# Peptides against a protein of PDB entry 5FRP: the designs that were tried, part 88

Target 1, 225 residues: chain A of PDB entry 5FRP
Amino acid sequence: VEWTESIPQIIATREDISKELNQALAKTFIDSDPRVRRTSVMIFNKVPVTEIWKNITNKAIYTSLLHLAREKHKEVRELCINTMAKFYSNSLNEIERTYQNKEIWEIIDTIPSTLYNLYYINDLNINEQVDSVIFEYLLPFEPDNDKRVHRLLTVLSHFDKKAFTSFFAFNARQIKISFAISKYIDFSKFLNNQESMSSSQGPIVMNKYNQTLQWLASGLSDSTK

## One batch from the design tools (peptide; made by RFdiffusion4, then SolubleMPNN)

Design b2_p17_6_s1 (from b2_p17_6, 5 letters changed)
Fold by OpenDDE base, seed 4:
Structure b2_p17_6_s1 (fold): chain B 225 residues (1-225), chain A 17 residues (1-17)
Amino acid sequence: as target 1 above (225 residues)
Amino acid sequence: SEIEEWLKKENEKYSFP
């Protein structure tokens, strides 16, 4: 743990990280201690993306990072999912594709597919997290249409079949959620009007409101679990 | 209503294939 905690500072201060350090770092990602794994993942959060790409040249580190998305340890997994999504986004924004970094990009380009494949685990917490990182990092709101389309195409360009299927399912769900939210708002407005609530439609709308809420809530993970 | 019909259809658990 202590050694791994020192790595961000080392990377930030040294332009040339030795092969040995990369090898040692690679081992920390598969360490039996979840704290070590966590600390290793945090390197990608603490160190600027440009410095990561410059100094971390061992492919195994990046592959291991992606693998931790399926980590049994919840905290490590959650951190990893956020980290890899953010790292992907930052890499797209800040790292040029060169011949020298091609092999790393081949791994990084699989991050979207890796994330979308997590939906197949059928875990509500994971699903929510993946939803979150998609909106925050993978496909963030972009007012420039060309940039938005380019990002979308970039994300999709490396999808496997399962990721595509997941992507379509995700989008379909989002449409449905959006519709439900819209109806929830409409029902809420109706019920906030005393005249409307006292009308013959009042009880009917109240029932629909409750059903809508229940449906929306059923899609959310229990934050206590 | 459209929402009732929609809700009935959505009572099926979202499962990813």
Scores: peptide ipSAE 0.008, ipTM 0.439, DockQ to the pose 0.066
Fold by OpenDDE base, seed 1:
Structure b2_p17_6_s1 (fold): chain B 225 residues (1-225), chain A 17 residues (1-17)
Amino acid sequence: as target 1 above (225 residues)
Amino acid sequence: SEIEEWLKKENEKYSFP
C-alpha cells in the first residue's frame, strides 16, 4: 500500500519510469489486498493524463484497470468505473494518436464497451453509475454538433455486439424515462390547481401521478446499500 | 389511456437482453 501510494509522486517527478517499475506497478492491480488495488486505481486520478501516457507503458496496467470494473469489492469497482471513464475522456481530449501509443489506444478504446457491458450484470447501483459516467465522460454535453457526432462515432466504432445491444437498450430506457418525467410534470401541474384537484378527475390524476412516481423510483438504487 | 397502457407495460423493471 505505502509503495503504491508513492507512485503518483514518482510519476510526477520523473520523466522516465523504468520497465521494472512498470512491472511492479502492474502487480499491484492484481494484489489480493483491495486497499492495494484501490491505491493503484487512484494513480489514474492523481496523475495528469499526459504523464500517465508518457510514463506508464506496460499494457498490463491498462488491461488490469479495465478488469477492475468487474471487481467484487464494491469500493474498488466504483472507483475504477469512474476512473476509467474519466481517463477515457481525458485521453480523447489530450492525447494524440500516434504509432508509438497505438497499442495502448487499442486498450483504451475498449473502455466504452467495457462500461456498457456492465449493464448485463443487472445491478441497480452499477447501472446508475454507468448511466452517470456515460453522461459525464463518454457522451458529455457538447454544443458543437460536429464534435458531438464525432465523439459519438468514436465511442461506437469499437463496440462489440453486446455493447451495441446495451447501447440501444440504454437509449430506449432513456426515452421511456423522459416520457415518464414529462407525464410527472403534467400531473404535478394539474394537481397544483385547486379547481382541477376538486374535479372528478382529481383522484384519477392523483393515482396516475403516484404510479408514475413509483415507476420512476423503481429504477433507482437503494442508497442504503 | 395511453399513459395507463404504457405504465402497465413498463411497470416491470427494464431488463437488458
Scores: peptide ipSAE 0.008, ipTM 0.447, DockQ to the pose 0.067
Fold by OpenDDE base, seed 2:
Structure b2_p17_6_s1 (fold): chain B 225 residues (1-225), chain A 17 residues (1-17)
Amino acid sequence: as target 1 above (225 residues)
Amino acid sequence: SEIEEWLKKENEKYSFP
């Protein structure tokens, strides 16, 4: 743990990290202690993306980062999912594609597919987290249509078959959620009107309101679990 | 209700295989 905690400072101060250091760092990602694995993931959060690309040249480190998305330890997994999504977005924004970094980009370009494949685990907590990182990092709001389309095409260009399927399922779900929210708002407005509440439709709308709320809530993980 | 039927159908669809 202590050694791994020193790595961000070493990367920040050194222009070139030795092959041996990269190999040693790669081992920390597969360490039996989840604290070591967590600390290893945190390197990608603490060190600027440009410095990571410059100094971390061992492909195994990037591959290991992606594997931690399916980590058994919840805290490490959650950290990894956020980290890899953010790292992907930062890399797209700040790192040029060159001949020298092509092999690393081949790994990084699989991050969207890796994340979308997590939906097949069918875990509500994982699904919520993947939803969150998609909106925050993979496909963020972009008012420029050309930039938005370019980002979308970049994300989709490296999808496997399963990722495409989950992508379409995700979009279908978002449409349904949007519709449910719209109905929730309409029912809420109706129920806030005293004349409407006293009408014969009052109890019917109240029932629909509760059903809509229950459905919306069922899509959310229990924060206590 | 139409919404209940819709919600039921939706919950059945999101069983990821």
Scores: peptide ipSAE 0.009, ipTM 0.439, DockQ to the pose 0.073; fails the geometry check
Fold by OpenDDE base, seed 5:
Structure b2_p17_6_s1 (fold): chain B 225 residues (1-225), chain A 17 residues (1-17)
Amino acid sequence: as target 1 above (225 residues)
Amino acid sequence: SEIEEWLKKENEKYSFP
């Protein structure tokens, strides 16, 4: 743990990390101690993306990072999912594609597919987190249409069949959620009007309101679990 | 490209209101 905790500082201060250090670091990502794995993931959060790409050249580190998205340890998994999504976004924004970093990019380009494939685990907490990182990091709001399309194309260009299926399912779900929220608002406004509540439609709208709430709630994870 | 146009359309379709 202590050794791994020192790595961010070393990476930040040294231009060249030895092959041996890269190999040692690669082992920390698969360490049996979740604290070590956590600390290893945190390197990607503590060190600027440009320095990571410059100094971490062992492919196994990046591959191992991606594998931690399916980690059994909840905290490590959650950290990893956020970290890899952020790292992907930062890499797209800040790292030029070169011949030298091609092999690393081949791994990093699979991050979107890796994340979208997490929906198949059918865990509500994971789903919520993946939803969050998609909107925050993978497909963030971009007012420039060309940039937005380019980002979307980049994300989709490395999808496997499962990721595509998940992508479409996700989008369809988001549309449904948006619609449900809109209806919830409409029903709420209706029910807040006493005259409307006393009308023949009052009971009908109340029922629809309750159904809408139940549907929305069913899609949310229990934050207490 | 046809793909870009399609993706643009899909992106617009799936954009949150």
Scores: peptide ipSAE 0.000, ipTM 0.299, DockQ to the pose 0.045

Design b2_p17_6_s2 (from b2_p17_6, 7 letters changed)
Fold by OpenDDE base, seed 4:
Structure b2_p17_6_s2 (fold): chain B 225 residues (1-225), chain A 17 residues (1-17)
Amino acid sequence: as target 1 above (225 residues)
Amino acid sequence: DEIEKWLKELESKYSFP
């Protein structure tokens, strides 16, 4: 753990990280101790993306990072999912595609597919996290239409069949959620009006309101579990 | 250089036989 914690500083200070360091780092990603794995993932958060691309040249490290998205240890997994999504976004923004980094890009370009495939685990916590990182890092709000479309096409261009299926399912779910929220707001407004609440429609709307809330709540993970 | 020492240590520790 201690030596892994020093790696970010080393990467930041030296331009020529040895092949041996890359090999050593690769081993830390598959270490039996989740603390070591966690620390290894944190390198991608602490070190600037440009320095990571420059100094981490071992493909196995990037592949191992992606594998940790399915890590059994919850904290490591959650960290990894956030890290890889952020790293993907930062890479798209800051790293040019060159002949020299092509092989690494081939791995990084699979991050969206890797993330969307996590929906098949059917875990509500994972689903929520994936939803979050999609909106934050993969497909963030972009007011420029050309940039937004370009990002979308970039994300989709490397999808496997399962990722596409998840993508469509995700979008369908978002539409439903949006609709439910809209109805929730409408019902809330109705119920806040005393005259409306006292009307014959009052009980009906109340019932629909409760059903809508229940539906919305059922889609949320229990943060206490 | 502390970094060089660390790198050497890592090399020694993770050197494949």
Scores: peptide ipSAE 0.026, ipTM 0.566, DockQ to the pose 0.009
Fold by OpenDDE base, seed 1:
Structure b2_p17_6_s2 (fold): chain B 225 residues (1-225), chain A 17 residues (1-17)
Amino acid sequence: as target 1 above (225 residues)
Amino acid sequence: DEIEKWLKELESKYSFP
């Protein structure tokens, strides 16, 4: 009987300890020292996603993680962007949506929008990183069509207007890049043919080839306009 | 447990009150 009465106290103590730990962790995300913030982000990389969801119950921690995507400190920001994208993907794969974790999911579901909104910063390095994490974590290669479509719909379902705009711009850019690459290949094939090079079209194709290369080189930077 | 370990490490390294 006495043992059963101690269980609520132990649970309460654990809950209290958990609360204190969550409060302490929340403070580390807003610490003035970038090293502290970095270490805090690393928790999401080192701890299994299931354990994070179980033990980190303070929604402010997740919100703070998302805010670090716009961190001024480059290393912390870059780490956060990768961590957040990976955490999103892992959560989709491993965490069931329940009534109890609904509030956390509401935050996590904004990760795609948060990432796509980073394109508005108009920073080449950030854009490249966002491109990378989209392909790696948000919309990874999936051979199963149904799963691929489901993932896409999941990502899109929580977009704000800005994220949608960025999404369409991104896709349009990818199409243009793909087309340019195809042209590059075609021009290269033409230029590798001696008969074609000696033709009246040779100089014209060479010019187009150079223009295509220039566009590819510059367009990786300008595609946000 | 892993989160707690990380927090303890942070406390030790950065002298969190």
Scores: peptide ipSAE 0.043, ipTM 0.693, DockQ to the pose 0.012
Fold by OpenDDE base, seed 3:
Structure b2_p17_6_s2 (fold): chain B 225 residues (1-225), chain A 17 residues (1-17)
Amino acid sequence: as target 1 above (225 residues)
Amino acid sequence: DEIEKWLKELESKYSFP
């Protein structure tokens, strides 16, 4: 009988501890020290997604995570972008939508829009990172057509107008890149043939080859800067 | 609780009051 009476107190103590922990964690996301903010973001990478959803119930923590995507500190920003994309993907795969977690899902469902809106910053490093996380986490390769379409519709269903515009621009750019790569291959094959290179078309193809390379290179961030 | 463990590590590392 005494053991049963202690259970509510233990549960209440755990709930109180959980609330205090959430409040403490929320403060670390807005700490002035970038090392503290970085460590806080790393919790989302190291702790299983199911445990995150169970234990982190303060919506302010998730909102703060999303805000760090525009962080001035490069390392924290880059970590945050990767973390939120991965967390979004893992949540879609492992977390069911319930009435209890609805408010958190409303925030998490904005992650795709948050990421696509980063293209408007017009930073080449950010653009490359966003490209990478889109292919790795948001819209990964999926051979099943139904699953692929369902994932795409899920991602698009919460887009704002700016995110849609960015999405179409991204896709248009990818088509152009694909075309350029195809032409690069064709030109390379042509130039590798000695007879073709010695023909009247040789100099023309060489010029087009160089233009294609220059165009492809111009879209990449200078890793040396 | 992995989150509690991390918070304790943070408190230890950064001397949170």
Scores: peptide ipSAE 0.081, ipTM 0.737, DockQ to the pose 0.012; fails the geometry check
Fold by OpenDDE base, seed 2:
Structure b2_p17_6_s2 (fold): chain B 225 residues (1-225), chain A 17 residues (1-17)
Amino acid sequence: as target 1 above (225 residues)
Amino acid sequence: DEIEKWLKELESKYSFP
């Protein structure tokens, strides 16, 4: 009987400990040391998504994670962008939406919008990273049409106006890139043909080839910076 | 220091399959 009466106290103590731990963890995301912030972000990479959702119940932690996408420290920012995108995808795949986790989902559902809004910074490195995580985690290749459409609708369902604008701009850019690559291939084939290269069109195609390469390269960040 | 220790413990716990 005494043991049974101690169980509520133990549970209460455990809940209190859990609350304290969550509060402590929340502070690490806003620590002045980038190494501490980095370590905090890494928790979301190392701990299984199901355990994160179970043990991290403080909303401020998730909000802080999203805020780090605009971190001044490059390494922390880059890690955060990859982490939140992956976490979003894993959550969609593995976490059921319940009444109990609704408030956390309201935050997680803003991850796509948060990522697409990074295009407004107009930084080539950030743009490349956002492009990468979109293809890898947000809108991965899915051969099943229904699943692909459902994922797309899920991603778009919580977009703000700016995110929608970025989404359309992104898609327009991808179409242009695809077209440029197609032309690059065509020009390359033409230039590899000796008869074609010796024709009156040879110099014209060479010029277009160089322009196409320059255009494609202009969209890429300098690897040396 | 205590928070960092806790974070390391969490990392250790979940790094092993």
Scores: peptide ipSAE 0.024, ipTM 0.642, DockQ to the pose 0.013

Design b2_p17_6_s3 (from b2_p17_6, 9 letters changed)
Fold by OpenDDE base, seed 2:
Structure b2_p17_6_s3 (fold): chain B 225 residues (1-225), chain A 17 residues (1-17)
Amino acid sequence: as target 1 above (225 residues)
Amino acid sequence: DDIKKWLEELNKKFSFP
């Protein structure tokens, strides 16, 4: 009987401890030391997604994670972008939407919009990273048409106007890149043929080849920076 | 250093209930 009477107190204490832990964790995401912020982000990488959803109930933690996508510290920002994209994908795959977790899902559902809005910073390194996480985590290759469409609709369902604009711009850019790569291949094949290279078209194709390479390279970040 | 250790401990706690 005494043990049973202690159970509510233990549960209450555990809830209090959990709340305190969540509050303490929330503070680490806004710490002045980038190493602390980095370590905080790494929790989302090291802990299984199911355990994160179970134990991290403070909304401020998720909001703070999303905010770090615009972090001034490059390493923290890059880690955060990868982490939130992966976390989004894992959550879609492993976490059921319930009434209890609705408020957290409202935050998580904004991750795609948050990522697409990073294109407005107009930084080549950020753009490349966003491109990468889109293909890897947000809109991965899926051979099943129904699954692919459902994922696409899920990603788009919470877009703001700016994210939609970025989405269309991204797709237009991808089409242009694909076309340029196709032309690059065609020009390369032409130039590898000795008869074609010696023809009157040789110098013209060489010029187009160089222009195509320059255009493709201009879209890539400088690896030395 | 103390905060880093604390975060590592938290990570362990959440990884293994």
Scores: peptide ipSAE 0.022, ipTM 0.627, DockQ to the pose 0.013
Fold by OpenDDE base, seed 4:
Structure b2_p17_6_s3 (fold): chain B 225 residues (1-225), chain A 17 residues (1-17)
Amino acid sequence: as target 1 above (225 residues)
Amino acid sequence: DDIKKWLEELNKKFSFP
């Protein structure tokens, strides 16, 4: 753990991280201690993306990072999912595609597919996290249409079949959620009007309101579990 | 244990603090 914690500083100070250091770092990602794995993932958060690409040249490290998205340890997994999504976005923004870094890009380009494939685990907590990182890092709001389309195409260009299926399912779900929220708002407005609430439609709308709430709630993970 | 040993060796070899 202590060694891994020192790596960000080493990367920041040394331009030529040795092959041996990369090999050592690769081992920390598969360490039996979740604290070591966590610390390893944190390197990608603490070190600037440009320095990571420059100094971490061992492909196994990037592959191992992606594998931790399915980590059994919840904290490590959650950290990894956020980290890899952010790293992907930062890489797209800051790292040019060159012949020298092509092999690493081949791995990084699979991050969107890796994330979308997590929906198949059918875990509500994971689903929520994936939803979050999609909106925050993979497909963030972009007012420039050309940039937005370019990002979308970039994300989709490396999807496997399962990721595409998940993508469509995600979008369909978002539409349904949006509709439900809209209805929830409408029902709430109706019920906030005393005259409307006292009308013959009052009980009907109340029932629909409750059903909508239940449906919305069912899609949310229990934060206590 | 193997990783610790390896890290120790690396620290020795590269004079890591």
Scores: peptide ipSAE 0.016, ipTM 0.504, DockQ to the pose 0.010; fails the geometry check
Fold by OpenDDE base, seed 3:
Structure b2_p17_6_s3 (fold): chain B 225 residues (1-225), chain A 17 residues (1-17)
Amino acid sequence: as target 1 above (225 residues)
Amino acid sequence: DDIKKWLEELNKKFSFP
């Protein structure tokens, strides 16, 4: 009987501990020390998505995570961008939408917009990272058409106007890149043929090849900077 | 320092072997 009477107190204590932990965790995301912020973001990488949704109930934590995507500290920002993209993807795959988690989903559903809005910063490193996480986590390659369309619609359904504009710009760029790569391959094949290279078209194709290569290279961030 | 220890404890708690 005494043991049974202690269980509610233990449960209450656990709930209180959970609340206190959430409050403490929320503070760590806005800590002045970037190492603390980094460690806080790493929780989202180390803990399974299901456990995060279960134990992290303070919406301020998720909001703070999203804000770190625009942080000045490079390492924390980069980690945050990867983390939030991965977390979004994992959440879509593993977490059901319920009435209880609706408020958190409202925040998580803004992750795509948050990421696409980073293009407006006009930073090459950020752009490359956003490109990477889009292909890896937001809109991964999916051979199933229905699944692909469903994911796309899910991502787009919560876009703000700016994110939508960025999305179109991104796609337009990808089409251009694809075209350029195709031409690069064609030119390379042509130039690998000695007879073709010695023809009157040889110099013209060589020039186009070089232009294409230069264009492709210009779109890549200088890894040395 | 207290926050770091707390985070480490959290990591241990969620890192089930």
Scores: peptide ipSAE 0.022, ipTM 0.607, DockQ to the pose 0.013
Fold by OpenDDE base, seed 5:
Structure b2_p17_6_s3 (fold): chain B 225 residues (1-225), chain A 17 residues (1-17)
Amino acid sequence: as target 1 above (225 residues)
Amino acid sequence: DDIKKWLEELNKKFSFP
């Protein structure tokens, strides 16, 4: 743990990380101690993306990072999912594709697919997290249409069949959620009006309101779990 | 009718394949 904790500082201070250090770091990602794995993931959060790309040249490290997205340890998994999504986004924004970093990009380009494949685990907590990182890092709001389309195409360009399926399902779900929220708001407005509540439609709208709430709630993970 | 259809759609549980 202590050794791994020192890595960010080393990377920040040294322009060239030895092959040996990269090999050692690769081992920390598969360490039996979750704390070591956590610390390893944190390197990607603590060190600027440009420095990571410059100094971490062992492709096994990146591959191992992606594998931690399916980690059994909840904290490590959650950290990894956020980290890899952020790292992907930062890489797209800040790292130029070169011949030298081609092999690493081949791995990094699979991050979107890796994340979308997490939906197949059928865990509500994971689903929520993946939803979050998609909106925050993978497909963030971009007012420029060309940039938005380019990002979308970049994200989709390396999808496997399963990821595409998840992507379409995700989008369909988002549309449904959006619609449900819209209806929830409408029903809420209706029910907030006393005259409307006293009308013949009052009980009907109340029922629909409750059903909508129940449906919305059922799609959310219990934050207390 | 639109609301009924909507409710029916909502009742169709989103399931990943």
Scores: peptide ipSAE 0.000, ipTM 0.309, DockQ to the pose 0.063; fails the geometry check

